# Ledger of designs, part 48: peptides against a protein of PDB entry 2YKT

Target 1, 231 residues: chain A of PDB entry 2YKT
Amino acid sequence: SRSEEMHRLTENVYKTIMEQFNPSLRNFIAMGKNYEKALAGVTYAAKGYFDALVKMGELASESQGSKELGDVLFQMAEVHRQIQNQLEEMLKSFHNELLTQLEQKVELDSRYLSAALKKYQTEQRSKGDALDKCQAELKKLRKKSQGSKNPQKYSDKELQYIDAISNKQGELENYVSDGYKTALTEERRRFCFLVEKQCAVAKNSAAYHSKGKELLAQKLPLWQQACADPS

## One batch from the design tools (peptide; aimed at target 1 L25 K105 D109 E196)

Design b2_p20_5_s1 (made by RFdiffusion4, then SolubleMPNN; from b2_p20_5, 13 letters changed)
Fold by OpenDDE base, seed 2:
Structure b2_p20_5_s1 (fold): chain B 231 residues (1-231), chain A 20 residues (1-20)
Amino acid sequence: as target 1 above (231 residues)
Amino acid sequence: SLEEKIAEIRKEREEYGELR
């Protein structure tokens, strides 16, 4: 029946979230943590590299013929320091605005979804059983009426059962329909949450890239001319 | 609509501090 099919669809939505979406989200979070760790490693390694560059700048500054190149090397190191600061800010956002929040949500979701599905199933079954009971009673009544000397005696009760069946059928269909809409809403909400958190990360990433591009674009022409200019 | 329902649920959850 239509109601049975829609019921199966509803259950499948909940199962898809629990068995496909949530495990995939956990994996996504794990991969995000790995990515964060790697980026933190980049930051640390970069510090060592540019500290060494500063040392080269110090040597240039102490020279008689390359003093101006010392300033260039210092500027290069400073710009990269600023870029790394932006990266660190991005990483904080990545951790706090995406990973932590997703992790909190996915941990709580298993119990919630299980309870929601169970509640739906219980109520759906209850309504189904009530409908089946009324149908069975109508069938019994009709059998009695066929064997009776006075079938008209049962006519009023038959009408009452028919009405009850119609009402219960309608209630069941409405309940299952609403259940399906609710399930789809829950699924979509989870995807939307992921998208929104990823958008926040994207904004911060854009800021990082923009700042880096701006700083380098501003200074690079100066650095490129440093060796062409006579000391 | 489904979108309206999502918006409503989101609003409710935000009001109760369930969503950031």
Scores: peptide ipSAE 0.015, ipTM 0.475, DockQ to the pose 0.128
OpenDDE base, seeds 1, 3, 4, 5: peptide ipSAE 0.007, 0.017, 0.006, 0.006; ipTM 0.335, 0.462, 0.343, 0.378; seeds 1, 3, 4 fail the geometry check

Design b2_p20_5_s2 (made by RFdiffusion4, then SolubleMPNN; from b2_p20_5, 13 letters changed)
Fold by OpenDDE base, seed 1:
Structure b2_p20_5_s2 (fold): chain B 231 residues (1-231), chain A 20 residues (1-20)
Amino acid sequence: as target 1 above (231 residues)
Amino acid sequence: SLEEKIKAIKEEREKYGELR
C-alpha cells in the first residue's frame, strides 16, 4: 500500500543517515585533520627554506658589489612571512569552525537518531495495529450478520466500524506522511550544516589567496628589475 | 514506553542543538 511504501521510505532515510551519512562524515573529518596536518607541515618546511634565503640576503648585504640585492632577498622572505601568517589564520579557522564543530555534532547524533526512529516506529505500529483490529472486528461482524436471520440488526454497528476504519486509515497516512517529511528535514539539516561550515572555510581560503596575490603583484616587478640596476 | 522515547529525543536534541 501507499502507507506501507511511505513507511519504508521513512525508515530508509533514518537508516541512510545512521549507516551512510554519519560514517562518511567521520571519514571527512579524518581527511580534514590529515589535510590540516599536511598544511602545517608545509608551513614548517617553508620557514626553513626562507630562513636559508635570509642567510643569502645577509651575505649579499655584507658584500662590496651586491648590497642592494640583500634588501631584495629580505623583502622576498618578508612577503613569505606575511603569506604564512595568513595561512595560519586560515588553518585556525579551518580547525575551529569546521572540524571541531562537525566532530561535536556527529558524536552526539547517533542516540538522537536512534531514539527518533524508535519513536516513529512505535507510534506507526500502534496506529497500524489499531486499524487492523477495527478491520478484523468488521470482518467478524459481517460473518455474524451473514449467519443471522436478521442481518439488519447489525447495520448500524457495521457503519460505525466503516467510519472508524476510514478515520484510522487517514490518521495513519497523515502520520506516516509527516514522519517522512520530518526524516527528510533531519537529513537536509545535516547537509546544510556541512555546506555552511564549508562556506566559512572557503571565505577564509579566499582571504589567504588574495593576500598572497596582492603582496606578490606589488613586489615582483621590483625584484625582477633588481639585477639590471647598477650597484 | 512512548513517553520515555519522547523524553530521550528531547534530551538528545538539546545536546545536538540547532543549525548555526
Scores: peptide ipSAE 0.021, ipTM 0.529, DockQ to the pose 0.109
OpenDDE base, seeds 2, 3, 4, 5: peptide ipSAE 0.018, 0.006, 0.000, 0.008; ipTM 0.491, 0.401, 0.369, 0.393; seed 2 fails the geometry check

Design b2_p20_5_s3 (made by RFdiffusion4, then SolubleMPNN; from b2_p20_5, 11 letters changed)
Fold by OpenDDE base, seed 4:
Structure b2_p20_5_s3 (fold): chain B 231 residues (1-231), chain A 20 residues (1-20)
Amino acid sequence: as target 1 above (231 residues)
Amino acid sequence: SLEEKIAEVKKLREEIGELR
């Protein structure tokens, strides 16, 4: 029946969230933590590299013929420091605004979804059972009427059961339909939450990339000129 | 723009409701 099919669809939505979405989200969080750790490693390694660059700048500044190149090397290191600071801010946001919040939500969600599904199933079954009971009673009544010498005696009661069945069928269909919409909404809100948090991270990432591009674009011509000019 | 897209997603989330 239409109601049975829609009921199956509703249950499948909840099952998909619990068995596919949430586990995948946990994996996403784990991969995010791994990515964060790797980026932290890059940050540390970069610090060592640019500290060494500063040392080269110091040597140039102490030289007789390369003093101006010392300033260039210092500027290169400073620009990198500024870019790195922006990266650290991005990573902080990545951790606090995405990973932590997703982790908090996914850990409590399993219990909620299980309860929501169970509630839906219980009520759906209750309505289904009530409908089945009315249908069974109508069947019994029709059997009695066929065996009776006065079938007209049962006509009014038969009509009442037919009406009751129609009403209960409609109620069941409406309930299952609403249940399906609710389930789809539950799924959508979870994706929306993920997208929202990812967008926040993307905004911070864009700021990091923009600042880096801007700083380098501004300074690079100066650095190139210093190397091209004979000392 | 990115900001407009973020705003749109936030609006959709608010319309659907917060996760419990």
Scores: peptide ipSAE 0.027, ipTM 0.624, DockQ to the pose 0.710
OpenDDE base, seeds 1, 2, 3, 5: peptide ipSAE 0.025, 0.023, 0.025, 0.019; ipTM 0.619, 0.628, 0.624, 0.594; seeds 1, 5 fail the geometry check

Design b2_p20_5_s4 (made by RFdiffusion4, then SolubleMPNN; from b2_p20_5, 13 letters changed)
Fold by OpenDDE base, seed 1:
Structure b2_p20_5_s4 (fold): chain B 231 residues (1-231), chain A 20 residues (1-20)
Amino acid sequence: as target 1 above (231 residues)
Amino acid sequence: SLEEKIEEIQKERAEIGELR
């Protein structure tokens, strides 16, 4: 029946969230933590490289013929420091605004969805059983009427059962339909949350890249001319 | 009850901003 099909669809939505979405989200969070750690590692390694560049700048500043190139090398290292500060801000946001929030939500979600599904199943079964009971009683009444010398005696009661069945059928259909809409809304909400958090990450990442581009665009022409200018 | 359990979890969700 239509109601039975809708019921199966509703259960499948909840099962998909619990068995597919939530495990995948946990994996996504784990991969995010790995990515964060790798970026932190890059940051540390880059610091060592540009600290070594500063040392080369110090040597130039101590020279008789390359003193002005020391300032250039220091500027290169300083631009790196500023870019690195932007990266650290991005990483902080990535951790606090995405990973932490997703981790908190996914931990609670399994318990919630299990309870929500059980509640739906219990109520759906209760309504279904009540409908089945009325249908069974009508069938019994009709059998009794067929064996009776006065079938008209049961006509009013038959009408009452028919009306009750119609009402219970409608109630069950509405309940299952609403249940399906609720389940789909729960699923959509989770995907929307993920998209919104990724948008925040993208904005922060854009700020990092923009700052780097701006700083390098400003200084690079000056650095390129440094060797052409005599001391 | 199932209702009480759901309400409890919803309260926890609200605390972390999910229901705001």
Scores: peptide ipSAE 0.049, ipTM 0.762, DockQ to the pose 0.062
OpenDDE base, seeds 2, 3, 4, 5: peptide ipSAE 0.014, 0.028, 0.007, 0.036; ipTM 0.548, 0.665, 0.371, 0.707; seeds 2, 3, 5 fail the geometry check

Design b2_p20_6 (made by RFdiffusion4)
Pose (drawn by RFdiffusion4):
Structure b2_p20_6 (pose): chain A 225 residues (1-144, 151-231), chain P 20 residues (1-20)
Amino acid sequence: SRSEEMHRLTENVYKTIMEQFNPSLRNFIAMGKNYEKALAGVTYAAKGYFDALVKMGELASESQGSKELGDVLFQMAEVHRQIQNQLEEMLKSFHNELLTQLEQKVELDSRYLSAALKKYQTEQRSKGDALDKCQAELKKLRKKPQKYSDKELQYIDAISNKQGELENYVSDGYKTALTEERRRFCFLVEKQCAVAKNSAAYHSKGKELLAQKLPLWQQACADPS
Amino acid sequence: SEPEDPYYSDLEAMEAKLAE
């Protein structure tokens, strides 16, 4: 009887994956694409900014008394080129390693999940029907206490076998369904961890490039007196 | 043909890796 409760829980897990998780995953993929389109806009504009900044650096390089300021502006643009390309690295860890792999899995999952739930429902119903029939045949023999005919005993053995088979099938079906859910959340967490490692390398690169160059830049227009 | 699971993985090993 708790078997029937478990049977409904299992159907509910498959329904939750097909109607809640995969659609939300489709939405997450769409947000990720928008995010990358936006990140491309920033990388492009950062280019225009830094070329405008190099132009100022060329002017200071050609002047009397401000040449070193020209060097400072060149170095600022250079630091940004090195930071940016550590960012472009985190960016491709986003496209090829997260968005593409998520799209690939979610595409195949619709058919896989519809087929797995269906196969489970058919197998569980077939085992339930065979058990009910064996029990009906036995009830017929028994109707027309510590005594059992040869045939009654054979039905009792068969009912015991089929009931054990049905309960194991429902028990294993539930464990499998929770595992399907967990594998999908685990893959999402893994893809996010990978993008996160590259975000750590990007931010670490920025901290050290600036920790190296920033004091010299702050000194360039200090009072020499 | 019967479809394959696109998320197939060793779940215990994947959870242990993610915990680290």

Design b2_p20_6_s1 (made by RFdiffusion4, then SolubleMPNN; from b2_p20_6, 6 letters changed)
Fold by OpenDDE base, seed 4:
Parts: sequence; structure tokens; C-alpha cells
Structure b2_p20_6_s1 (fold): chain B 231 residues (1-231), chain A 20 residues (1-20)
Amino acid sequence: as target 1 above (231 residues)
Amino acid sequence: SEPENPWAMDLEALEKKLAE
């Protein structure tokens, strides 16, 4: 029946969230943590590199013929420091606003979805059973009428059962339809949340890249000419 | 008590977005 098919679809949505989405989200979070760790590693390594660059700048500053190049090297290191600070801020946001929140949600979702599905199933079954009962009663009544000397006595009651069946069928269909819409909404909500949080990450990332681009664009021409200028 | 929906933090905002 149409209602049975829609019921199966509804259950499948919940199952898809539970068995596909949530595990995939857990994996996504894990991959995010790995990515964060790698970027933290980059930050650490970069610090060492640019600290060493500062040391080279110090040596240049102590020289008689390359003093101005010392300033250039210091500026290069400073720009890097600023870029790296922006990266660290982005990483903090990435961790706190995306990963932590998703982790909390996915851990709680199994219990919620199980309860929601169970509630739906219970009510769907209840309505289905009520419909089946009415159908069975109508069948019994029709059998009695066929064996009766006065079938007209059962005509009104037959009509009542027909009406009741129609109403219960409609109620069941509506309930299952609403259930399906609800399930789809729950699925969409999860994806929407992910998209929104990823947009926030993207904005932070854009800010990082923009700042880096700006700083480098400002300074790079100065650095490029430094060796051409006779001290 | 029924468990709360962990994704229903800002239901109104989400519902609005979902309706679009």
C-alpha cells in the first residue's frame, strides 16, 4: 500500500542518518582533528625556521656592509609571525566552533534518533492496528449479512465501518506522510548545520589568506629592491 | 524523559532556513 511504502521510506531516512550520516560525521571529525594536528605541526616547524631567519638578520645587522639587509630579514620574519598568529586563531576557531560542536552533537544523536524512530513506529503501528481491526470487523459483518435472512439489518452498520475505515486510512496516511517530512527535515537540519559551520570556517580561512596576501603584497616590493640599493 | 534533539539549538533560525 501507499502508506506502507511511505512508512518504509520514513524508516529508511532514520536508518540512513543513524547508519550512514553519523558514522561519516564521526570520521569527518576525526579527519578534522588530524588536519588540525598537522597544521599545528606546521606552525611549530615554521617558528623554528623563522627564528633561524631572525638569527641571520642579526648577523647582517652586525656586518659593516649588509646592515640594511638585516632589517629586511627581520621584516620577513615579523610578517611571517603575523601570518602565523592569524593561522593559530583560525585553528582555534576550527576546533572550538566546528569540531567540538559536531562531536557533542553526534554523540547525543544516536539516543535521540532511536527514541524518535521508536515513537514514530509505535504510533504508526497503533494506527495500523486500529485500521486492521475495523477492516476485520467489516469482513465479519459482511459474512453475517450474507448468511442472514434480512441483510438490510446490517446495512447501516456496514456503512459505518466503511466510513471508519476510510477515516482511519486517511489518518494513517497523513501520519506517515508527516513522519516522512519530519524525518527528511531532521536529515536536512544536520546537513544545514554542517554547511553553516563550514561556512564559518571558510570565512576564518579567507581572513587568514587575505591577511597574508595583504602583508606580503605590501612588503615584497621593498624586499625585492633591497639588494639593488647600494648601502 | 525523551532525549532532546542535539541539532535543535536554534530551531527558529533553522526552521526558517529549511523553509527557504
Scores: peptide ipSAE 0.262, ipTM 0.747, DockQ to the pose 0.463
OpenDDE base, seeds 1, 2, 3, 5: peptide ipSAE 0.256, 0.259, 0.259, 0.257; ipTM 0.749, 0.750, 0.754, 0.743

Design b2_p20_6_s2 (made by RFdiffusion4, then SolubleMPNN; from b2_p20_6, 7 letters changed)
Fold by OpenDDE base, seed 2:
Structure b2_p20_6_s2 (fold): chain B 231 residues (1-231), chain A 20 residues (1-20)
Amino acid sequence: as target 1 above (231 residues)
Amino acid sequence: EEPENPWAMDLEALEAKLAA
């Protein structure tokens, strides 16, 4: 029946969220944590490299013929520090605005979805059983009427059962239809949240990249010229 | 008590975006 098909569709949506979306989201979070860790590792390694560059700048500054190159090397290290600070800000946002929030939601969602599905199934079954009961009673009444010497005695009651069946059928169909819409809305909500949080991360990432590009574009010509200028 | 929908707070934001 239409209601049975819609019921199966509804259950499949919940099943898809529970068995496909949530596990995939957990994996996404795990991959995000790995990415964060790798970027933190880059940050640490970069610090060591540019600290060593500062040391080279100190040596240049102590020289008689390369003092100005010392300043250039210091500027290079400083620009890197600024870029790195932007990366750290991006990473904090990535952790706090995306990973942590998704982790909290996905952890709670299994219980919620199980309860929501169970509630839907219970009510769907209740309405179905009530319909089946009315249909069974109508069938019994018709059998009784066929065996009776006065079938007209049961005509009004037959009409009442027909009306009750029609109403219960309509209620079941509406309930299952609404259940399906609700389930689809729940699925959409989860994807929308992911998209929104990923957009925030993308914005922060863009800011990091833009800042780095701007700083390097400003300074790089000056650094290139420093080697060409006679001291 | 029915467990709270962990994604519920995003409904208002979603509805606002869908309405706009």
Scores: peptide ipSAE 0.248, ipTM 0.765, DockQ to the pose 0.532
OpenDDE base, seeds 1, 3, 4, 5: peptide ipSAE 0.247, 0.255, 0.256, 0.242; ipTM 0.764, 0.757, 0.767, 0.762; seeds 3, 4 fail the geometry check

Design b2_p20_6_s3 (made by RFdiffusion4, then SolubleMPNN; from b2_p20_6, 8 letters changed)
Fold by OpenDDE base, seed 5:
Structure b2_p20_6_s3 (fold): chain B 231 residues (1-231), chain A 20 residues (1-20)
Amino acid sequence: as target 1 above (231 residues)
Amino acid sequence: SEPENPWAMDLDALEARLAK
């Protein structure tokens, strides 16, 4: 029946969220944490590298013939520091606005979905059973009427059962329909949240890239000229 | 008590679309 098919579809949506989406999301979060850790590692390693560059700049500044190159080396290190600061901001956003929020939600979702599905199933079954009962009673009544010397005695009751069946069928269909819409909304809500948070992260990532581009574009010509000028 | 929906958000527009 239409209601049975829609019921199946509804259950499948919940099952898909529970068995496919949530495990995949957990993996996504795990991969995100790995990525974050790697980027943090890059930041740390970069600090060591550019600190060493600063040391080279100090040596240049102490020289008689390369003093101005010391300033260039310091500027290079400073620009990198600014770029790394922007990266750190991006990473904070990545962690706080995406990973943490997703982790919190996915951890709570199993309990919620189980309860929601159970509630739906219970009510759906209740309505279905009530319908089946009414249909069975009508069948019994019809059998009784056929065996009776006065079938007209059961006519009013038969009409009542027919009406009740119609009403219960309608109620069941409406309930299942609403359930399906709800389930689809739940599924879409999860994807929408993911997209929205990824957009926020993307904006911060763009800021990181823009800052780096701007700083390097400004300074690189100056650095390139430094060696061309004899001291 | 029923557990809260951890993904609850304002989806009025979405719900309206699904209702069609």
Scores: peptide ipSAE 0.256, ipTM 0.734, DockQ to the pose 0.420
OpenDDE base, seeds 1, 2, 3, 4: peptide ipSAE 0.247, 0.247, 0.252, 0.252; ipTM 0.741, 0.736, 0.753, 0.759; seed 2 fails the geometry check

Design b2_p20_6_s4 (made by RFdiffusion4, then SolubleMPNN; from b2_p20_6, 6 letters changed)
Fold by OpenDDE base, seed 4:
Structure b2_p20_6_s4 (fold): chain B 231 residues (1-231), chain A 20 residues (1-20)
Amino acid sequence: as target 1 above (231 residues)
Amino acid sequence: SEPENPWAMDLEALEAKLAA
């Protein structure tokens, strides 16, 4: 029936969230944590590299013929430091605004969804059972009428059951329809939240990249000319 | 007590924000 099909669809939405979305989201969070850790590792490794670059700059500064190149090397290291600071800021936002929030939500969602689905199922079944009961009673009444010498005796009661069945059918269909809309809304809410938080991450990432580009664009021409100019 | 929806939010407001 129409109501049965829609009921199936409704349950499938909840099942999809529980069995597909939430596990996938947990994996997404895990991958995010791995990514964060890797970027932190990059930051640490980069520090070592640019500290070593500073040392090369010190040596240049101590030379008579390459003194100005020492300043260039120091500037390169300083620009890197500023870029890394921006990266760290981005990572903090990534952790706090995306990963932590998603982790908290997904942790609680199993209990919520189970309860929501159960509530829906209970009420759907209740309405379905009530409908089935009325249909069964009508069938019994019709059998009695067929065996009766006075079928007209049952006509009014038959009409009452027909009306009751119609009303209960309508109520069931409406309830299931609303349930389906609710379930779809819950699914959409989760995806929409993910998109929003990912947009925030993207903005922060853009800021990081922009800052890096700006700093390098400003200094790179100077650095490129450093070897062309005599000391 | 019924568990709270961990994703409770104004969906319309959220969608509007994304559309802007």
Scores: peptide ipSAE 0.259, ipTM 0.785, DockQ to the pose 0.840
OpenDDE base, seeds 1, 2, 3, 5: peptide ipSAE 0.248, 0.256, 0.255, 0.252; ipTM 0.746, 0.769, 0.759, 0.771; seed 5 fails the geometry check

Design b2_p20_7 (made by RFdiffusion4)
Pose (drawn by RFdiffusion4):
Structure b2_p20_7 (pose): chain A 225 residues (1-144, 151-231), chain P 20 residues (1-20)
Amino acid sequence: SRSEEMHRLTENVYKTIMEQFNPSLRNFIAMGKNYEKALAGVTYAAKGYFDALVKMGELASESQGSKELGDVLFQMAEVHRQIQNQLEEMLKSFHNELLTQLEQKVELDSRYLSAALKKYQTEQRSKGDALDKCQAELKKLRKKPQKYSDKELQYIDAISNKQGELENYVSDGYKTALTEERRRFCFLVEKQCAVAKNSAAYHSKGKELLAQKLPLWQQACADPS
Amino acid sequence: AEFEEFLQEESEEWDKALAE
């Protein structure tokens, strides 16, 4: 009887994956694409900014008394080119290693989940029907206490076997369904961890490049007196 | 490290399931 409760829980897990998880994953993919389109806009504009900044650096390079300021502005643009390309690296860890792989899995999963739930429902119903029938045949023999005919005993053995088979099938079906859900959340967490490692390398690169150059830049217009 | 290994194992099992 708890078996029937477990049977409904299992159907509910497959329904939750097909109707809640995968659609939300489709939405996450769409947000990720918008995010990348936006990140491309920033990388582009950062280019225009830094070229405008190099132009100022060229002007200071050609002047009397401000040449070193020209060098400072060149170095600022250079630091940004090095930071940006550590960002473009985190960006491709986003496209090829997260968005693409998510889209690939979710595409195949619709057919896979519809087929797995269906196969499970058919197998569980077939085992339930065979058990009910064996039990009906036994009830017929028994109707027309510590005594059992040869045939009654054979039915009792068969009912015991089929009931054990049905309960194991529902028990294993539930474990499998929870595992299908966990695998999908695990893959999502893994893809996010990978992008996160590249975000750590990007931010670490920025801290060190700036920790190296920033004090010299702050010194360039200090009072020499 | 153990957690990353666990995530990779569960992801590979999902790929195998999709291949069927």

Design b2_p20_7_s1 (made by RFdiffusion4, then SolubleMPNN; from b2_p20_7, 13 letters changed)
Fold by OpenDDE base, seed 2:
Parts: sequence; structure tokens; C-alpha cells
Structure b2_p20_7_s1 (fold): chain B 231 residues (1-231), chain A 20 residues (1-20)
Amino acid sequence: as target 1 above (231 residues)
Amino acid sequence: SSKQKELQELSQQYDDLLSE
């Protein structure tokens, strides 16, 4: 029946979230944590490289003929430090606004969806069983009426069961339809949350890239000229 | 029912988390 089909669709939405979406989201979080760790590793390695560049700048500053190049090398290292600080801020946001939030949601969601599905199934079954009971009683009544010397005796009771069946059928159909809409809304909400949190990451990433570009664009011409025009 | 209350509490927690 249409109601049975809609019921299966509703259950499949909940199952898809629990068995496909949530496991995939957990994997996404794990991959995010791996990416965060790798970027933190880049930060650490970069620090060592630019600290070594500072040492080269110190040697230039101690020289008789390359003092101004010492300042250039220091500026290069300092600009990198500022870029790296922006990366660290982006990583904090990535951790706190995306990974932690998604991890909290996926943990709560397993319990929520299991309870929601169970509630829906219980009520759907209750309404279905009540309908089936009325249908069975009508069938029994009709059999009694056919075997009776006075079928008209059962007419009012037959009408009552017909009305009860119609009402219960409509109630079941509405409940299952609303259940399906609710399930689809739950699914959409989860995707929307992922998109919104990824948008926050994108904004922070854009800020990091912009700041780095601005700092380098400002200083690079000065550094390029330093060897061409010695003081 | 106790299950209905639990579901409502979980729903509220989920919505609160969405608002953050």
C-alpha cells in the first residue's frame, strides 16, 4: 500500500543517516584530524627552517659588506612567522569550529536517531495494528451477517466499523507522511550543519591566505632590490 | 512516556548544538 511504501521510505532515511551518513562523517572527522596534525607538523618544520634563516641573517649583520642583507633575511623570517601565526589561528578554528562540533554532533546523533526511529516504528505499528483489528472485526461481522436470518441487525455496527477503518487509515497515512517529512528534515539538517561549519573553515582559510599574500606582496619587492642596490 | 522525554531531551541537545 501507499502507507507501507511511505513507511519503508521513512525507515530508509533514518537507516541511511545512521548507517551511511554518520559513519562517513566520523571518517571525515578522522581525516580532518589527520590533516590538522600534518599542518601542525608543517608549522614545526617551518619554524626550524626560518630560525636557521635568522642565523644566516645574524652572520650577514656581522659582515662588513652585507649588513643590509641581514635585515632582509630577518624580515623574511619575521614575515614567515606572521604567516605561520595566521595558519595556527586557522587551525584552532578548524579544530574548534569544525572538528569538535562535528564530533559532538555525531556522538549525540546516534542516540537521538535510534530513539527517534524507535518512537516512529512503535507508533506506526500501534496505528497499523489498530487498523488491522478494525478490519478483522468488520470481516467477522460481515460473515455473521451473511449467515444471519436478520442481516439488518448488523447494519449499524458495520457502518461504525467502516467509519472507524476510514478514520484509522487516514490517521495512519498522515502519521507516516509526516514521519517521512520529519526524517527528510533531519537528514537535511545534518548536511546543512556540515556545510555551515565548512563555510566557517573556508572563511578562516581565506583570511590566512589573504594575510600571507598581503605580507609577501608588500615585502618581496624590497627584498628583490636588496642585492641590486647595496648600501 | 519516559522514552518520549528522553527523545525530547536529546532533540533539544541536538538543536542547542546546532545553534552554536
Scores: peptide ipSAE 0.060, ipTM 0.677, DockQ to the pose 0.080
OpenDDE base, seeds 1, 3, 4, 5: peptide ipSAE 0.035, 0.039, 0.041, 0.031; ipTM 0.615, 0.616, 0.561, 0.603; seed 4 fails the geometry check

Design b2_p20_7_s2 (made by RFdiffusion4, then SolubleMPNN; from b2_p20_7, 14 letters changed)
Fold by OpenDDE base, seed 5:
Structure b2_p20_7_s2 (fold): chain B 231 residues (1-231), chain A 20 residues (1-20)
Amino acid sequence: as target 1 above (231 residues)
Amino acid sequence: SSELEKLKKETEKLDEQLSK
């Protein structure tokens, strides 16, 4: 029946969230933690490289013929330091605003969805069983009426059962329909939350890249001229 | 049903905290 099909669809939405979405989200969080760790590693490795560049700048500053190039090398290292500071801020936001929040939410959500599905199934079954009972009672009454010398005696009861069946059928259909809409809304809410949190990460990443581009674009022409015009 | 209502409230509370 239409109600049975919609019931199966509703259960499948809950199962998809519980068995596919939530496990995939846990994996996404794990991959995010790995990515964070790798970026932290990049920051550490970069510090070593630019600390070594500072050492080269110190040597230039001590020279007679390359003193001004020492300042250039120091500026290069300082710009890198500022870029790395922006990266560290982005990583903190990535950890606190995305990973931690998703981790807390996904754990609670598994329990919530299990309880929601169970409630839906219990109520759907209750309404279905009540409908089936009324249908069975009507069928029994009709058989009794056909074997009776006075079928008119049962007409009022038959009408009552027909009305009850119609009402219970409508209630079941409405409940299952609303259940399906609710399930789809629950699924959409979870995807929307992920998208919104990822948008925040994207904004922070854009700010990091913009700052780096700005700093380098400002200084690069000066650095490129340093060897051509010794001061 | 009681467990579901508890979990709903906890979820709503968490969402409110995380939306700040």
Scores: peptide ipSAE 0.032, ipTM 0.684, DockQ to the pose 0.057
OpenDDE base, seeds 1, 2, 3, 4: peptide ipSAE 0.052, 0.045, 0.073, 0.018; ipTM 0.712, 0.708, 0.727, 0.516; seeds 1, 2, 3 fail the geometry check

Design b2_p20_7_s3 (made by RFdiffusion4, then SolubleMPNN; from b2_p20_7, 12 letters changed)
Fold by OpenDDE base, seed 4:
Structure b2_p20_7_s3 (fold): chain B 231 residues (1-231), chain A 20 residues (1-20)
Amino acid sequence: as target 1 above (231 residues)
Amino acid sequence: SEEQEKLKKETQELDELLAK
């Protein structure tokens, strides 16, 4: 029946969220944590590299003929520090606004979806059983009427069952239809949340890249000229 | 009677509906 098909579709939406979306989201969060860790590793390694560059700048500053190049090397390290600060801000946002929030939601969602599906199934079954009962009673009544010498005795009761069946069928169809719409809305809401959080990450990443570009573009011409100028 | 035959047909239709 149409109602049975729609019921199946509704259950499939919930199952897809629970069995496909949520596990995939957990994996996404795990991969995000790995990415964060790798970026933290990059920042640490970069610090070591630029600290070593500062040491080279110190040596230049101690020389008689290369003193000005010491300042250049220090500026290079300082620009790195500023870029690093921007990266750390981005990572903080990535952790707090994306990973933590997704982790909290996915943890709560398993229980929520299970309860929602169970509620839907219980009510759907209740309405279905009530309909089946009325249909069965009508069938019994009709069989009694066929064996009776006075079938008209059962006519009013038959009409009552027919009306009840019609009403219960309509209620079941409406309930299942609304259930399906609700399930689809729940699915969409989860994808929208992911998209919105990724947009925030994208904005923060753009800020990081822009700041780095700006700082390097400002200083690079100066650094490139440093060796051409006689000390 | 015609009424009994109608009722029989309706019962059969209901049986088919319930069998699905």
Scores: peptide ipSAE 0.026, ipTM 0.549, DockQ to the pose 0.010
OpenDDE base, seeds 1, 2, 3, 5: peptide ipSAE 0.023, 0.023, 0.000, 0.021; ipTM 0.473, 0.519, 0.247, 0.449; seed 1 fails the geometry check

